# Peptides against a protein of PDB entry 7QUU: the designs that were tried, part 26

Target 1, 43 residues: chain A of PDB entry 7QUU
Amino acid sequence: DAVEPSVEKEYKKIISFRDTVFEGKHQQFLVPNNVRLKFLRDR

## One batch from the design tools (peptide; made by RFdiffusion4, then SolubleMPNN)

Design b2_p16_5_s4 (from b2_p16_5, 7 letters changed)
Fold by OpenDDE base, seed 3:
Structure b2_p16_5_s4 (fold): chain B 43 residues (1-43), chain A 16 residues (1-16)
Amino acid sequence: as target 1 above (43 residues)
Amino acid sequence: SLREEFEKELEYLKKE
């Protein structure tokens, strides 16, 4: 199934953000220290 | 697929 462009953009952001926060990878933007994606773990 | 990568990413986050 083709992913809608809006959904694709969301997926890429979440993947990149996780890498930045947890592994220091894909640093497309600055993340404050001690930030965690807690809301994603609860889904 | 990008969706599969996202789902794997969510699975990772749930384990942390």
Scores: peptide ipSAE 0.049, ipTM 0.563, DockQ to the pose 0.064
Fold by OpenDDE base, seed 2:
Formats: sequence, structure tokens, C-alpha cells
Structure b2_p16_5_s4 (fold): chain B 43 residues (1-43), chain A 16 residues (1-16)
Amino acid sequence: as target 1 above (43 residues)
Amino acid sequence: SLREEFEKELEYLKKE
């Protein structure tokens, strides 16, 4: 099933966020679970 | 798929 371009863009944001914040592929940050969950709801 | 990758990342981000 093809993913719509707008939905694909949001999926890539979530993947990039994980790579940046938790894996240190970019600048890594310590964020609490409630802040992580808020980010997912607001996107 | 991109959806399956996204679903795995959601599971990771929801873990304590």
C-alpha cells in the first residue's frame, strides 16, 4: 500500500527525532517519557 | 516498509 506524501513526511520526522535524541546520530538530548509522548501526539 | 519502520520507532519512543 502506497503511503501519502504528507503521511510519509510525518513518519520521517519521527524516525529522525529518534535518531537525533536517542541514538546520537546528531546532537543527543535527554528527554523524559512524557515529553516524548507529547511530541508523538503533536505531530 | 516505511510504515513498519515508523511503528517500530513509536514502540521504542513509548518505552520507559
Scores: peptide ipSAE 0.051, ipTM 0.565, DockQ to the pose 0.069
Fold by OpenDDE base, seed 1:
Structure b2_p16_5_s4 (fold): chain B 43 residues (1-43), chain A 16 residues (1-16)
Amino acid sequence: as target 1 above (43 residues)
Amino acid sequence: SLREEFEKELEYLKKE
């Protein structure tokens, strides 16, 4: 099923967040635990 | 689907 463009953007943000925080693919800065939890609460 | 990929990533992100 096709997802709405707004929802697609949110999915891509979460996938990118995982790559940055957990896989270290885009480690530019330390991500505090509270920032991780805040991001998840906003979804 | 993109939704299924997202749901898998959410499950991973929710793990402490």
Scores: peptide ipSAE 0.051, ipTM 0.574, DockQ to the pose 0.064
Fold by OpenDDE base, seed 4:
Structure b2_p16_5_s4 (fold): chain B 43 residues (1-43), chain A 16 residues (1-16)
Amino acid sequence: as target 1 above (43 residues)
Amino acid sequence: SLREEFEKELEYLKKE
């Protein structure tokens, strides 16, 4: 099934964060432990 | 589930 646009948008945020951490392409930032993407709560 | 896999991945990435 096609991924919903809202889920795809949040998936792209995970990929961007991974790329930031592992590839050093951007400044690393702390993500608070209690902060999660919305689709991880609702799905 | 895909959700659980992503939660584990995010937990790992938050420790980097």
Scores: peptide ipSAE 0.041, ipTM 0.523, DockQ to the pose 0.075

Design b2_p16_6_s1 (from b2_p16_6, 5 letters changed)
Fold by OpenDDE base, seed 3:
Structure b2_p16_6_s1 (fold): chain B 43 residues (1-43), chain A 16 residues (1-16)
Amino acid sequence: as target 1 above (43 residues)
Amino acid sequence: VKEFLEELKKLLEEAE
C-alpha cells in the first residue's frame, strides 16, 4: 500500500522523536516542537 | 485513534 504523504511526514517526526529521546537517555534534553506528536489528538 | 496507532506500529516495525 502506498503510504500517504501526510502519514510519511508524521512517521519521520516519530523517528526524529525516538532518536532525540535515545540520544537524551540519562540526560536532560529539550524535545524540539517540530518533532512533538501533536497529531495524536485528531484521530 | 486505534486504526492510526496500528498504522504507526507497522511503520515503526518497518523502520527497525
Scores: peptide ipSAE 0.070, ipTM 0.573, DockQ to the pose 0.100; fails the geometry check
Fold by OpenDDE base, seed 5:
Structure b2_p16_6_s1 (fold): chain B 43 residues (1-43), chain A 16 residues (1-16)
Amino acid sequence: as target 1 above (43 residues)
Amino acid sequence: VKEFLEELKKLLEEAE
């Protein structure tokens, strides 16, 4: 089944967040605004 | 939220 474009967009943010966390595993990092899961607050 | 979490699980399973 084709995933809705909105869901796919939020999935890509989760992957970007995961990768940022792994790359930053020993560093203080600010989560960029583009990897914030806004959809999870509204539904 | 619940529907999104179920779709996210499918996307994670497809990405493994």
Scores: peptide ipSAE 0.069, ipTM 0.574, DockQ to the pose 0.100; fails the geometry check
Fold by OpenDDE base, seed 4:
Structure b2_p16_6_s1 (fold): chain B 43 residues (1-43), chain A 16 residues (1-16)
Amino acid sequence: as target 1 above (43 residues)
Amino acid sequence: VKEFLEELKKLLEEAE
């Protein structure tokens, strides 16, 4: 099944956020407003 | 919503 380009883009943001959280276990990372999971509210 | 969340879970599992 071909993942829609929109879903793949949202997925890549989640993975990037995960990796940043796991790598950053000791850094206060500012979660960029662009990584705020807006999709959890609108879909 | 539900279908998107199930697809998202599948994608998360495929990325582990």
Scores: peptide ipSAE 0.069, ipTM 0.569, DockQ to the pose 0.100; fails the geometry check
Fold by OpenDDE base, seed 1:
Structure b2_p16_6_s1 (fold): chain B 43 residues (1-43), chain A 16 residues (1-16)
Amino acid sequence: as target 1 above (43 residues)
Amino acid sequence: VKEFLEELKKLLEEAE
């Protein structure tokens, strides 16, 4: 099953967020206002 | 804070 390209883009952003938070790379995550993680709301 | 981040990490690992 091919992961929808929208969902894959959201996963890549979450992994990048995880890595930034846990590596202590305090680059202010300029989350573009369009990164509404919709799938974290469906749990 | 640290425990909350570890729980978030676990939730992210379960989503892969």
Scores: peptide ipSAE 0.055, ipTM 0.571, DockQ to the pose 0.042

Design b2_p16_6_s2 (from b2_p16_6, 6 letters changed)
Fold by OpenDDE base, seed 4:
Structure b2_p16_6_s2 (fold): chain B 43 residues (1-43), chain A 16 residues (1-16)
Amino acid sequence: as target 1 above (43 residues)
Amino acid sequence: VEKFLEELKKLLEESE
């Protein structure tokens, strides 16, 4: 199924957040408040 | 916090 480009962008940010958190790279990825996981709220 | 991160990891692995 063609993932909408908006949803794909959110997934890429979540994956980047995962990799940052789990690699112990404590760079505060300021997930811009605008990228506040609509994906996790609508499920 | 750690349990929440582990649950997020599982949800991400299931979504790939």
Scores: peptide ipSAE 0.070, ipTM 0.591, DockQ to the pose 0.046
Fold by OpenDDE base, seed 5:
Structure b2_p16_6_s2 (fold): chain B 43 residues (1-43), chain A 16 residues (1-16)
Amino acid sequence: as target 1 above (43 residues)
Amino acid sequence: VEKFLEELKKLLEESE
């Protein structure tokens, strides 16, 4: 099933955030305001 | 915090 291009773009941002956090590069990742990790707070 | 981020990493790796 082809992942919708919108979902793929959001996924790539989450992966980039992961890599930034785990590389110890606490560069202020501007979590795009649209990547509401609200789902991570509700779990 | 670090353990939570490690668990998130695993979940993201499993979703790739």
Scores: peptide ipSAE 0.071, ipTM 0.590, DockQ to the pose 0.047
Fold by OpenDDE base, seed 3:
Structure b2_p16_6_s2 (fold): chain B 43 residues (1-43), chain A 16 residues (1-16)
Amino acid sequence: as target 1 above (43 residues)
Amino acid sequence: VEKFLEELKKLLEESE
């Protein structure tokens, strides 16, 4: 099943956020409020 | 915060 291009774009943003946070670059990456990691809040 | 980031990392590794 082809992942919708919207879902792939959101996934790439989450990966980029991960890499930025773990590289010790404490740049306040203002995660746009639209990247609601809602799936992480329910665990 | 660190536990949340570690769990985020694990979920992303499982999704790749």
Scores: peptide ipSAE 0.075, ipTM 0.593, DockQ to the pose 0.050
Fold by OpenDDE base, seed 1:
Structure b2_p16_6_s2 (fold): chain B 43 residues (1-43), chain A 16 residues (1-16)
Amino acid sequence: as target 1 above (43 residues)
Amino acid sequence: VEKFLEELKKLLEESE
């Protein structure tokens, strides 16, 4: 499925957040509240 | 916390 460019940009932010959290860098990424992965509620 | 972050990694890798 073609991911909309807006959604792809949000995924890239989440990936960057992931990488930073795992590097132990407490950079405050403003993850938009709407990107709070609906996917994490169903697992 | 670490298990949650590992699960988040897997979900993001599956979405790439």
Scores: peptide ipSAE 0.076, ipTM 0.597, DockQ to the pose 0.052

Design b2_p16_6_s3 (from b2_p16_6, 7 letters changed)
Fold by OpenDDE base, seed 5:
Structure b2_p16_6_s3 (fold): chain B 43 residues (1-43), chain A 16 residues (1-16)
Amino acid sequence: as target 1 above (43 residues)
Amino acid sequence: IKKSLEELKKLLEESE
């Protein structure tokens, strides 16, 4: 299934945010899947 | 909204 361009754009922002927040932090923030999913719902 | 959130979940799982 083709991902909608709007969804792909939001995904790329989430990955960029993850990378920016964690690139300086050798901390594997194990953000539990439930917390990640809450963040996506609150946006 | 719900369908796009499920697609985002799948993409996150594929990126792990």
Scores: peptide ipSAE 0.075, ipTM 0.550, DockQ to the pose 0.080; fails the geometry check
Fold by OpenDDE base, seed 4:
Structure b2_p16_6_s3 (fold): chain B 43 residues (1-43), chain A 16 residues (1-16)
Amino acid sequence: as target 1 above (43 residues)
Amino acid sequence: IKKSLEELKKLLEESE
């Protein structure tokens, strides 16, 4: 079945997200503790 | 919108 190009685009984003988060391909940005504490105070 | 969401769900199921 022909999938609409818009639907295929959103599917590719979901797969990329899955691969990034669940396959360990997510670069854990080590946010320094001082920067993390700033984000918590500014909320 | 609803049809495109069902197509996305089907594609997700086919990708698992």
Scores: peptide ipSAE 0.072, ipTM 0.584, DockQ to the pose 0.045
Fold by OpenDDE base, seed 1:
Structure b2_p16_6_s3 (fold): chain B 43 residues (1-43), chain A 16 residues (1-16)
Amino acid sequence: as target 1 above (43 residues)
Amino acid sequence: IKKSLEELKKLLEESE
């Protein structure tokens, strides 16, 4: 079944949103080692 | 609306 071009455009937006949210959740904030060590010393 | 939602579900299944 051929997907209508309008539906395909909406799908591509949903996938792009999913990928952006996934990338944002898996972005390891590189906490500098000095900040991490300070946080562990102050807890 | 209902037809377009079923088409979106098929595209999701094909992308997995």
Scores: peptide ipSAE 0.068, ipTM 0.576, DockQ to the pose 0.035
Fold by OpenDDE base, seed 2:
Structure b2_p16_6_s3 (fold): chain B 43 residues (1-43), chain A 16 residues (1-16)
Amino acid sequence: as target 1 above (43 residues)
Amino acid sequence: IKKSLEELKKLLEESE
């Protein structure tokens, strides 16, 4: 059976999350310097 | 919704 494109998209997000959290495969989100500075201030 | 959840579970099982 063909997997619906919407379901495949959510699966890819779950796998990417697993890899980021458990396998240390940080997708380098280029956090703009301004967003990084805001996060450090709100902590 | 139910069909899409079963498809996601199957894909997770196939990825392990």
Scores: peptide ipSAE 0.069, ipTM 0.579, DockQ to the pose 0.048

Design b2_p16_6_s4 (from b2_p16_6, 6 letters changed)
Fold by OpenDDE base, seed 3:
Structure b2_p16_6_s4 (fold): chain B 43 residues (1-43), chain A 16 residues (1-16)
Amino acid sequence: as target 1 above (43 residues)
Amino acid sequence: EKKFLEELKKLLEESE
């Protein structure tokens, strides 16, 4: 099944976020409140 | 929304 290029781009962002949070660098990645995954609410 | 979440779950399972 071909994943739509839009869905693949959002997946890559989620994986990059996961990796950044779990890479054992407890560097407080202050995700700015405006980088909320608003797209998860509208589909 | 539900179809998008199911597609994200499949992609997460494929990445584990």
Scores: peptide ipSAE 0.045, ipTM 0.547, DockQ to the pose 0.099; fails the geometry check
Fold by OpenDDE base, seed 1:
Structure b2_p16_6_s4 (fold): chain B 43 residues (1-43), chain A 16 residues (1-16)
Amino acid sequence: as target 1 above (43 residues)
Amino acid sequence: EKKFLEELKKLLEESE
């Protein structure tokens, strides 16, 4: 099934978020370390 | 917390 171009764009953002926040390999977003550590402390 | 993030990472990897 052809994925809608809008859905593909949102999926790419989710993957980019994963790589930035969990792997730290691809810094595509400016995520301050204190914000990252805060999210990791609330769950 | 760490377990939830590990499971979320796994689910996203399985969806690729």
Scores: peptide ipSAE 0.037, ipTM 0.512, DockQ to the pose 0.088; fails the geometry check
Fold by OpenDDE base, seed 5:
Structure b2_p16_6_s4 (fold): chain B 43 residues (1-43), chain A 16 residues (1-16)
Amino acid sequence: as target 1 above (43 residues)
Amino acid sequence: EKKFLEELKKLLEESE
């Protein structure tokens, strides 16, 4: 099944966030307000 | 919302 390009872009942001958090780089990852999963609240 | 979460779970499984 082809994943919609919009969903793939959001997934890549979640994975990048995961990897940043789990790499022990607890640098205050300013999750860009755009990576706030607004989509998980609206759909 | 639920369809998006199921699609993300599928992508996670395909990425492992």
Scores: peptide ipSAE 0.055, ipTM 0.556, DockQ to the pose 0.101; fails the geometry check
Fold by OpenDDE base, seed 4:
Structure b2_p16_6_s4 (fold): chain B 43 residues (1-43), chain A 16 residues (1-16)
Amino acid sequence: as target 1 above (43 residues)
Amino acid sequence: EKKFLEELKKLLEESE
């Protein structure tokens, strides 16, 4: 099934956030604004 | 909103 480009874009942000959180488990990291899950509340 | 969350769940399952 063809995923809408908008959904795929938001999925890629979730994956990037996941990876950043798992890589950063022992470090205080600033999650970039483009990777923050704030977009899930606006849709 | 619900359709978007359903599509995200499918994409997560496909990525595992």
Scores: peptide ipSAE 0.052, ipTM 0.559, DockQ to the pose 0.100

Design b2_p16_7_s1 (from b2_p16_7, 6 letters changed)
Fold by OpenDDE base, seed 5:
Structure b2_p16_7_s1 (fold): chain B 43 residues (1-43), chain A 16 residues (1-16)
Amino acid sequence: as target 1 above (43 residues)
Amino acid sequence: IEEERKKFLEELELLK
């Protein structure tokens, strides 16, 4: 298995984060944008 | 803060 370059792993994390933030717009529980953005500040 | 967060989400939307 090719060790994915560190840049590709970081890119995949950004994309997964994007998808999670946008998937949340399609969840039956509309987490207010302000609450999602609080979760990002604490990591 | 809220405007910077909006811009960051708009930038993430452009990466789609």
Scores: peptide ipSAE 0.025, ipTM 0.420, DockQ to the pose 0.042
Fold by OpenDDE base, seed 4:
Structure b2_p16_7_s1 (fold): chain B 43 residues (1-43), chain A 16 residues (1-16)
Amino acid sequence: as target 1 above (43 residues)
Amino acid sequence: IEEERKKFLEELELLK
């Protein structure tokens, strides 16, 4: 099944954010109200 | 807001 381009774009943003946070580049961040991680738990 | 931030961090740790 081809991942919808919208879901792939959200996934790439979450991974980029994860990597930046875990690399210690961000000490403080705001969670965007539009970030939904629920679809990552079902994969 | 703070509880949503906490849940989001917990979900990010599961992706590590």
Scores: peptide ipSAE 0.024, ipTM 0.447, DockQ to the pose 0.056
Fold by OpenDDE base, seed 2:
Structure b2_p16_7_s1 (fold): chain B 43 residues (1-43), chain A 16 residues (1-16)
Amino acid sequence: as target 1 above (43 residues)
Amino acid sequence: IEEERKKFLEELELLK
């Protein structure tokens, strides 16, 4: 059973990716392909 | 690829 990552886990990954990109840290965060950034902006 | 990356980074900036 692939436990779909909770929307909160997906959000935390996106924020961590943002912070890494903007801090110039070359950490590859796996953003799930099903996460639409549009959905996070509408919250 | 570069335009999609740019749009993605702009969307991430709006999440600050």
Scores: peptide ipSAE 0.024, ipTM 0.433, DockQ to the pose 0.051
Fold by OpenDDE base, seed 3:
Structure b2_p16_7_s1 (fold): chain B 43 residues (1-43), chain A 16 residues (1-16)
Amino acid sequence: as target 1 above (43 residues)
Amino acid sequence: IEEERKKFLEELELLK
C-alpha cells in the first residue's frame, strides 16, 4: 500500500512537532502567539 | 491547564 505523499508529509510534520514538544524545544516552532497553547508557553 | 497539557502530551505519544 503506497501511503499517499500528502499523508506521509502530514505524518512527518506531526512527528517533528511531537519530538519538539517532548524535548522542550516547542518555543523554536514559529507557532503564532495566538495559536500557541498557554501550557506550551510556560515551559 | 496542567491536566490538559498531560492529555495533549499523551495523545502525541500515541502518534508514535
Scores: peptide ipSAE 0.022, ipTM 0.415, DockQ to the pose 0.046; fails the geometry check

Design b2_p16_7_s2 (from b2_p16_7, 9 letters changed)
Fold by OpenDDE base, seed 1:
Structure b2_p16_7_s2 (fold): chain B 43 residues (1-43), chain A 16 residues (1-16)
Amino acid sequence: as target 1 above (43 residues)
Amino acid sequence: IEELRKKILEEIELLK
């Protein structure tokens, strides 16, 4: 099933948020280093 | 803690 372009766009935001907050690999969102879930980062 | 980290990461990795 082709994912609608609007749904794909919101999905990409969720992934970018995940990478910023949980992994801290990206800085696309204003997430301070003290708010990031540092224990969920890969070692 | 490490096992819980792995399980949470496995669940969020299904969203790739």
Scores: peptide ipSAE 0.021, ipTM 0.334, DockQ to the pose 0.057
Fold by OpenDDE base, seed 4:
Structure b2_p16_7_s2 (fold): chain B 43 residues (1-43), chain A 16 residues (1-16)
Amino acid sequence: as target 1 above (43 residues)
Amino acid sequence: IEELRKKILEEIELLK
């Protein structure tokens, strides 16, 4: 099943955000607005 | 931070 390009794009952002939040255990990383997941604002 | 980590993990699990 071809994952829709929109879903794949949001998945890549989740992975990038995960890596930033988990690797960055000691820095308040300003997550760039383009990497910010919408669900983190809406929930 | 811990609540944010939890929400990220929950959403990653929903995409697997």
Scores: peptide ipSAE 0.020, ipTM 0.435, DockQ to the pose 0.044
Fold by OpenDDE base, seed 2:
Structure b2_p16_7_s2 (fold): chain B 43 residues (1-43), chain A 16 residues (1-16)
Amino acid sequence: as target 1 above (43 residues)
Amino acid sequence: IEELRKKILEEIELLK
């Protein structure tokens, strides 16, 4: 099953967001615009 | 801050 290039891009954003939050590089949840996940706004 | 980090990490783990 070829993972759609759209889904792979979103997964890479989720990982980058996780790593950024885990590393504590954001004292405030200032997610870089490239890593900004839409679902975190709707909850 | 740590509690909100924990919640976000937990939500990301549930998406895998």
Scores: peptide ipSAE 0.020, ipTM 0.415, DockQ to the pose 0.040
Fold by OpenDDE base, seed 3:
Structure b2_p16_7_s2 (fold): chain B 43 residues (1-43), chain A 16 residues (1-16)
Amino acid sequence: as target 1 above (43 residues)
Amino acid sequence: IEELRKKILEEIELLK
């Protein structure tokens, strides 16, 4: 089963967001909009 | 802030 290229792109964004938050270099408001997941904006 | 980071990381781990 080939993972759809859309799902793989969203998974790469989740990893990049995790690593950015974990490194502590960015507070949640300093996370770049290209890495920031939409579902974390509405909470 | 650190408690909010922890909650976000826990939610990201549940999405794997």
Scores: peptide ipSAE 0.020, ipTM 0.407, DockQ to the pose 0.040

Design b2_p16_7_s3 (from b2_p16_7, 7 letters changed)
Fold by OpenDDE base, seed 4:
Structure b2_p16_7_s3 (fold): chain B 43 residues (1-43), chain A 16 residues (1-16)
Amino acid sequence: as target 1 above (43 residues)
Amino acid sequence: IEELRKKFLEELELLK
């Protein structure tokens, strides 16, 4: 099953944010506004 | 999609 291009784009953003947060355990990472995951706002 | 969001949030909660 081909993963829908929208789902793949969202997954790539999640991974990029994860990697930024994990690598960032010692640096103030400005998460770029384009990497803001909308679901983090719904809590 | 929702399952991937859930897994990611669970991973972030394990980091606190």
Scores: peptide ipSAE 0.024, ipTM 0.435, DockQ to the pose 0.058
Fold by OpenDDE base, seed 1:
Structure b2_p16_7_s3 (fold): chain B 43 residues (1-43), chain A 16 residues (1-16)
Amino acid sequence: as target 1 above (43 residues)
Amino acid sequence: IEELRKKFLEELELLK
């Protein structure tokens, strides 16, 4: 089953968020530390 | 916090 292009695009966003917020690999998004901590609590 | 970050990164690596 081909993963729908919509679902693949969402996974790419999650990966980009991970690399930006947690690993600092991407400088494209300044996420405040309070937002990072909220995300970890909601999971 | 660091352990939760690590677990989250590990789980998102399984999505690659």
Scores: peptide ipSAE 0.025, ipTM 0.458, DockQ to the pose 0.045
Fold by OpenDDE base, seed 5:
Structure b2_p16_7_s3 (fold): chain B 43 residues (1-43), chain A 16 residues (1-16)
Amino acid sequence: as target 1 above (43 residues)
Amino acid sequence: IEELRKKFLEELELLK
C-alpha cells in the first residue's frame, strides 16, 4: 500500500470535513477543531 | 473568528 503523501491525507481530511458540514455524510470523521482552526491560523 | 470560519466553509463549498 503506497503511503499516501501527507498533502493527500490533509486534502482528504478537508474534503471529509466539507462533506460532514454541508452533507452530513461523514459524521464519523471527527476532524479535530484544532485542525479546522489550523488552516485559518496559518493565514 | 466566526466570520473567518464562515468564509472558509464557503470556500470549501466552492470546492464541490
Scores: peptide ipSAE 0.025, ipTM 0.457, DockQ to the pose 0.040
Fold by OpenDDE base, seed 3:
Structure b2_p16_7_s3 (fold): chain B 43 residues (1-43), chain A 16 residues (1-16)
Amino acid sequence: as target 1 above (43 residues)
Amino acid sequence: IEELRKKFLEELELLK
C-alpha cells in the first residue's frame, strides 16, 4: 500500500514540528496559525 | 515535557 505522497509530506511536517517543539530547538518554525496547537498560542 | 507531549498528541487526535 503506497502511502500517497501528499500524506507522507504532511506526516513529515508533523514530525518536524514535534521534534522542533520538544527538542528545545526554538528554531523559528513558522508554524502556520492554522497548524499552531492551541496550547502553544499562549506561549 | 511529558504533559506537553500528551497535549500535542491529543490535539493531533493521535491519543484517543
Scores: peptide ipSAE 0.024, ipTM 0.439, DockQ to the pose 0.046

Design b2_p16_7_s4 (from b2_p16_7, 8 letters changed)
Fold by OpenDDE base, seed 1:
Structure b2_p16_7_s4 (fold): chain B 43 residues (1-43), chain A 16 residues (1-16)
Amino acid sequence: as target 1 above (43 residues)
Amino acid sequence: IEELRKKELELLELLK
């Protein structure tokens, strides 16, 4: 099933957010993993 | 709001 281009763009944003928050692959910001998880819980 | 955030985090964990 062809995923609509709009839904694919939203999915790519969710994956990029996951990689930034959970995997720390975008360590351009020295935020400890516990502080990242706190920020998501408090939002 | 907090429950919705918990579900969003759980969804992001399932997508790992």
Scores: peptide ipSAE 0.023, ipTM 0.389, DockQ to the pose 0.067; fails the geometry check
Fold by OpenDDE base, seed 3:
Structure b2_p16_7_s4 (fold): chain B 43 residues (1-43), chain A 16 residues (1-16)
Amino acid sequence: as target 1 above (43 residues)
Amino acid sequence: IEELRKKELELLELLK
């Protein structure tokens, strides 16, 4: 069963968001993960 | 909107 191209795009966005917030792979600045999570919860 | 964003973050924490 081929995953629909629409569903695959949404999974790639979720993975990229996870990597940015929790793993810091896209961090321009050394911000602790707990501070990032607080900033996103307060939006 | 804030409750939906909170639930999305909870789901992403479970996917760590």
Scores: peptide ipSAE 0.023, ipTM 0.387, DockQ to the pose 0.073
Fold by OpenDDE base, seed 5:
Structure b2_p16_7_s4 (fold): chain B 43 residues (1-43), chain A 16 residues (1-16)
Amino acid sequence: as target 1 above (43 residues)
Amino acid sequence: IEELRKKELELLELLK
């Protein structure tokens, strides 16, 4: 099943966000995971 | 905005 290019682009953003927030793979800043998760929940 | 962020966070927890 060919995933539409729009949906694939959104999925790649979700994965990059997951890696940044939960795994810290794309961290530009030394922010603890619990602080990032709190920041997202407080918004 | 808050409800969308909550759904995005829930989706990310399911994809973890």
Scores: peptide ipSAE 0.023, ipTM 0.406, DockQ to the pose 0.078
Fold by OpenDDE base, seed 2:
Structure b2_p16_7_s4 (fold): chain B 43 residues (1-43), chain A 16 residues (1-16)
Amino acid sequence: as target 1 above (43 residues)
Amino acid sequence: IEELRKKELELLELLK
Protein backbone atom coordinates (compact mmCIF):
# COMPACT_ATOMS: atom_id res chain seq x y z
CA ASP B 1 0.00 0.00 0.00
CA ALA B 2 1.76 3.13 -1.27
CA VAL B 3 1.14 6.09 1.06
CA GLU B 4 0.51 9.19 -1.06
CA PRO B 5 3.59 11.50 -1.04
CA SER B 6 1.38 14.40 0.18
CA VAL B 7 0.30 12.38 3.24
CA GLU B 8 3.87 11.28 4.04
CA LYS B 9 4.98 14.96 3.94
CA GLU B 10 2.23 15.88 6.45
CA TYR B 11 3.30 13.06 8.83
CA LYS B 12 6.94 14.21 8.62
CA LYS B 13 5.75 17.73 9.62
CA ILE B 14 3.78 16.33 12.61
CA ILE B 15 6.79 14.22 13.75
CA SER B 16 9.11 17.23 13.35
CA PHE B 17 6.66 19.36 15.37
CA ARG B 18 6.54 16.66 18.10
CA ASP B 19 10.34 16.45 18.25
CA THR B 20 10.50 20.26 18.42
CA VAL B 21 8.03 20.43 21.31
CA PHE B 22 8.83 17.30 23.39
CA GLU B 23 12.51 16.48 22.77
CA GLY B 24 13.72 20.11 22.86
CA LYS B 25 15.62 19.55 19.57
CA HIS B 26 14.20 22.92 18.51
CA GLN B 27 12.92 25.68 20.92
CA GLN B 28 10.63 24.10 23.55
CA PHE B 29 7.21 25.40 22.66
CA LEU B 30 5.02 24.54 25.68
CA VAL B 31 2.06 23.68 23.44
CA PRO B 32 -0.63 22.14 25.71
CA ASN B 33 -1.49 18.49 24.82
CA ASN B 34 -5.15 19.47 24.22
CA VAL B 35 -4.16 22.03 21.50
CA ARG B 36 -2.01 19.39 19.74
CA LEU B 37 -4.84 16.83 19.80
CA LYS B 38 -7.26 19.48 18.39
CA PHE B 39 -4.93 20.22 15.44
CA LEU B 40 -4.81 16.47 14.60
CA ARG B 41 -8.64 16.04 14.95
CA ASP B 42 -9.58 19.07 12.79
CA ARG B 43 -7.65 17.62 9.78
CA ILE A 1 -8.94 6.95 4.09
CA GLU A 2 -8.45 3.87 6.36
CA GLU A 3 -4.63 4.05 6.01
CA LEU A 4 -4.77 7.75 6.98
CA ARG A 5 -6.77 6.83 10.12
CA LYS A 6 -4.28 4.06 11.04
CA LYS A 7 -1.35 6.49 10.77
CA GLU A 8 -3.25 9.19 12.70
CA LEU A 9 -3.83 6.62 15.49
CA GLU A 10 -0.14 5.57 15.39
CA LEU A 11 0.87 9.25 15.63
CA LEU A 12 -1.58 9.80 18.53
CA GLU A 13 -0.06 6.78 20.36
CA LEU A 14 3.44 8.23 19.77
CA LEU A 15 2.19 11.59 21.23
CA LYS A 16 1.00 9.96 24.54
Scores: peptide ipSAE 0.022, ipTM 0.398, DockQ to the pose 0.078

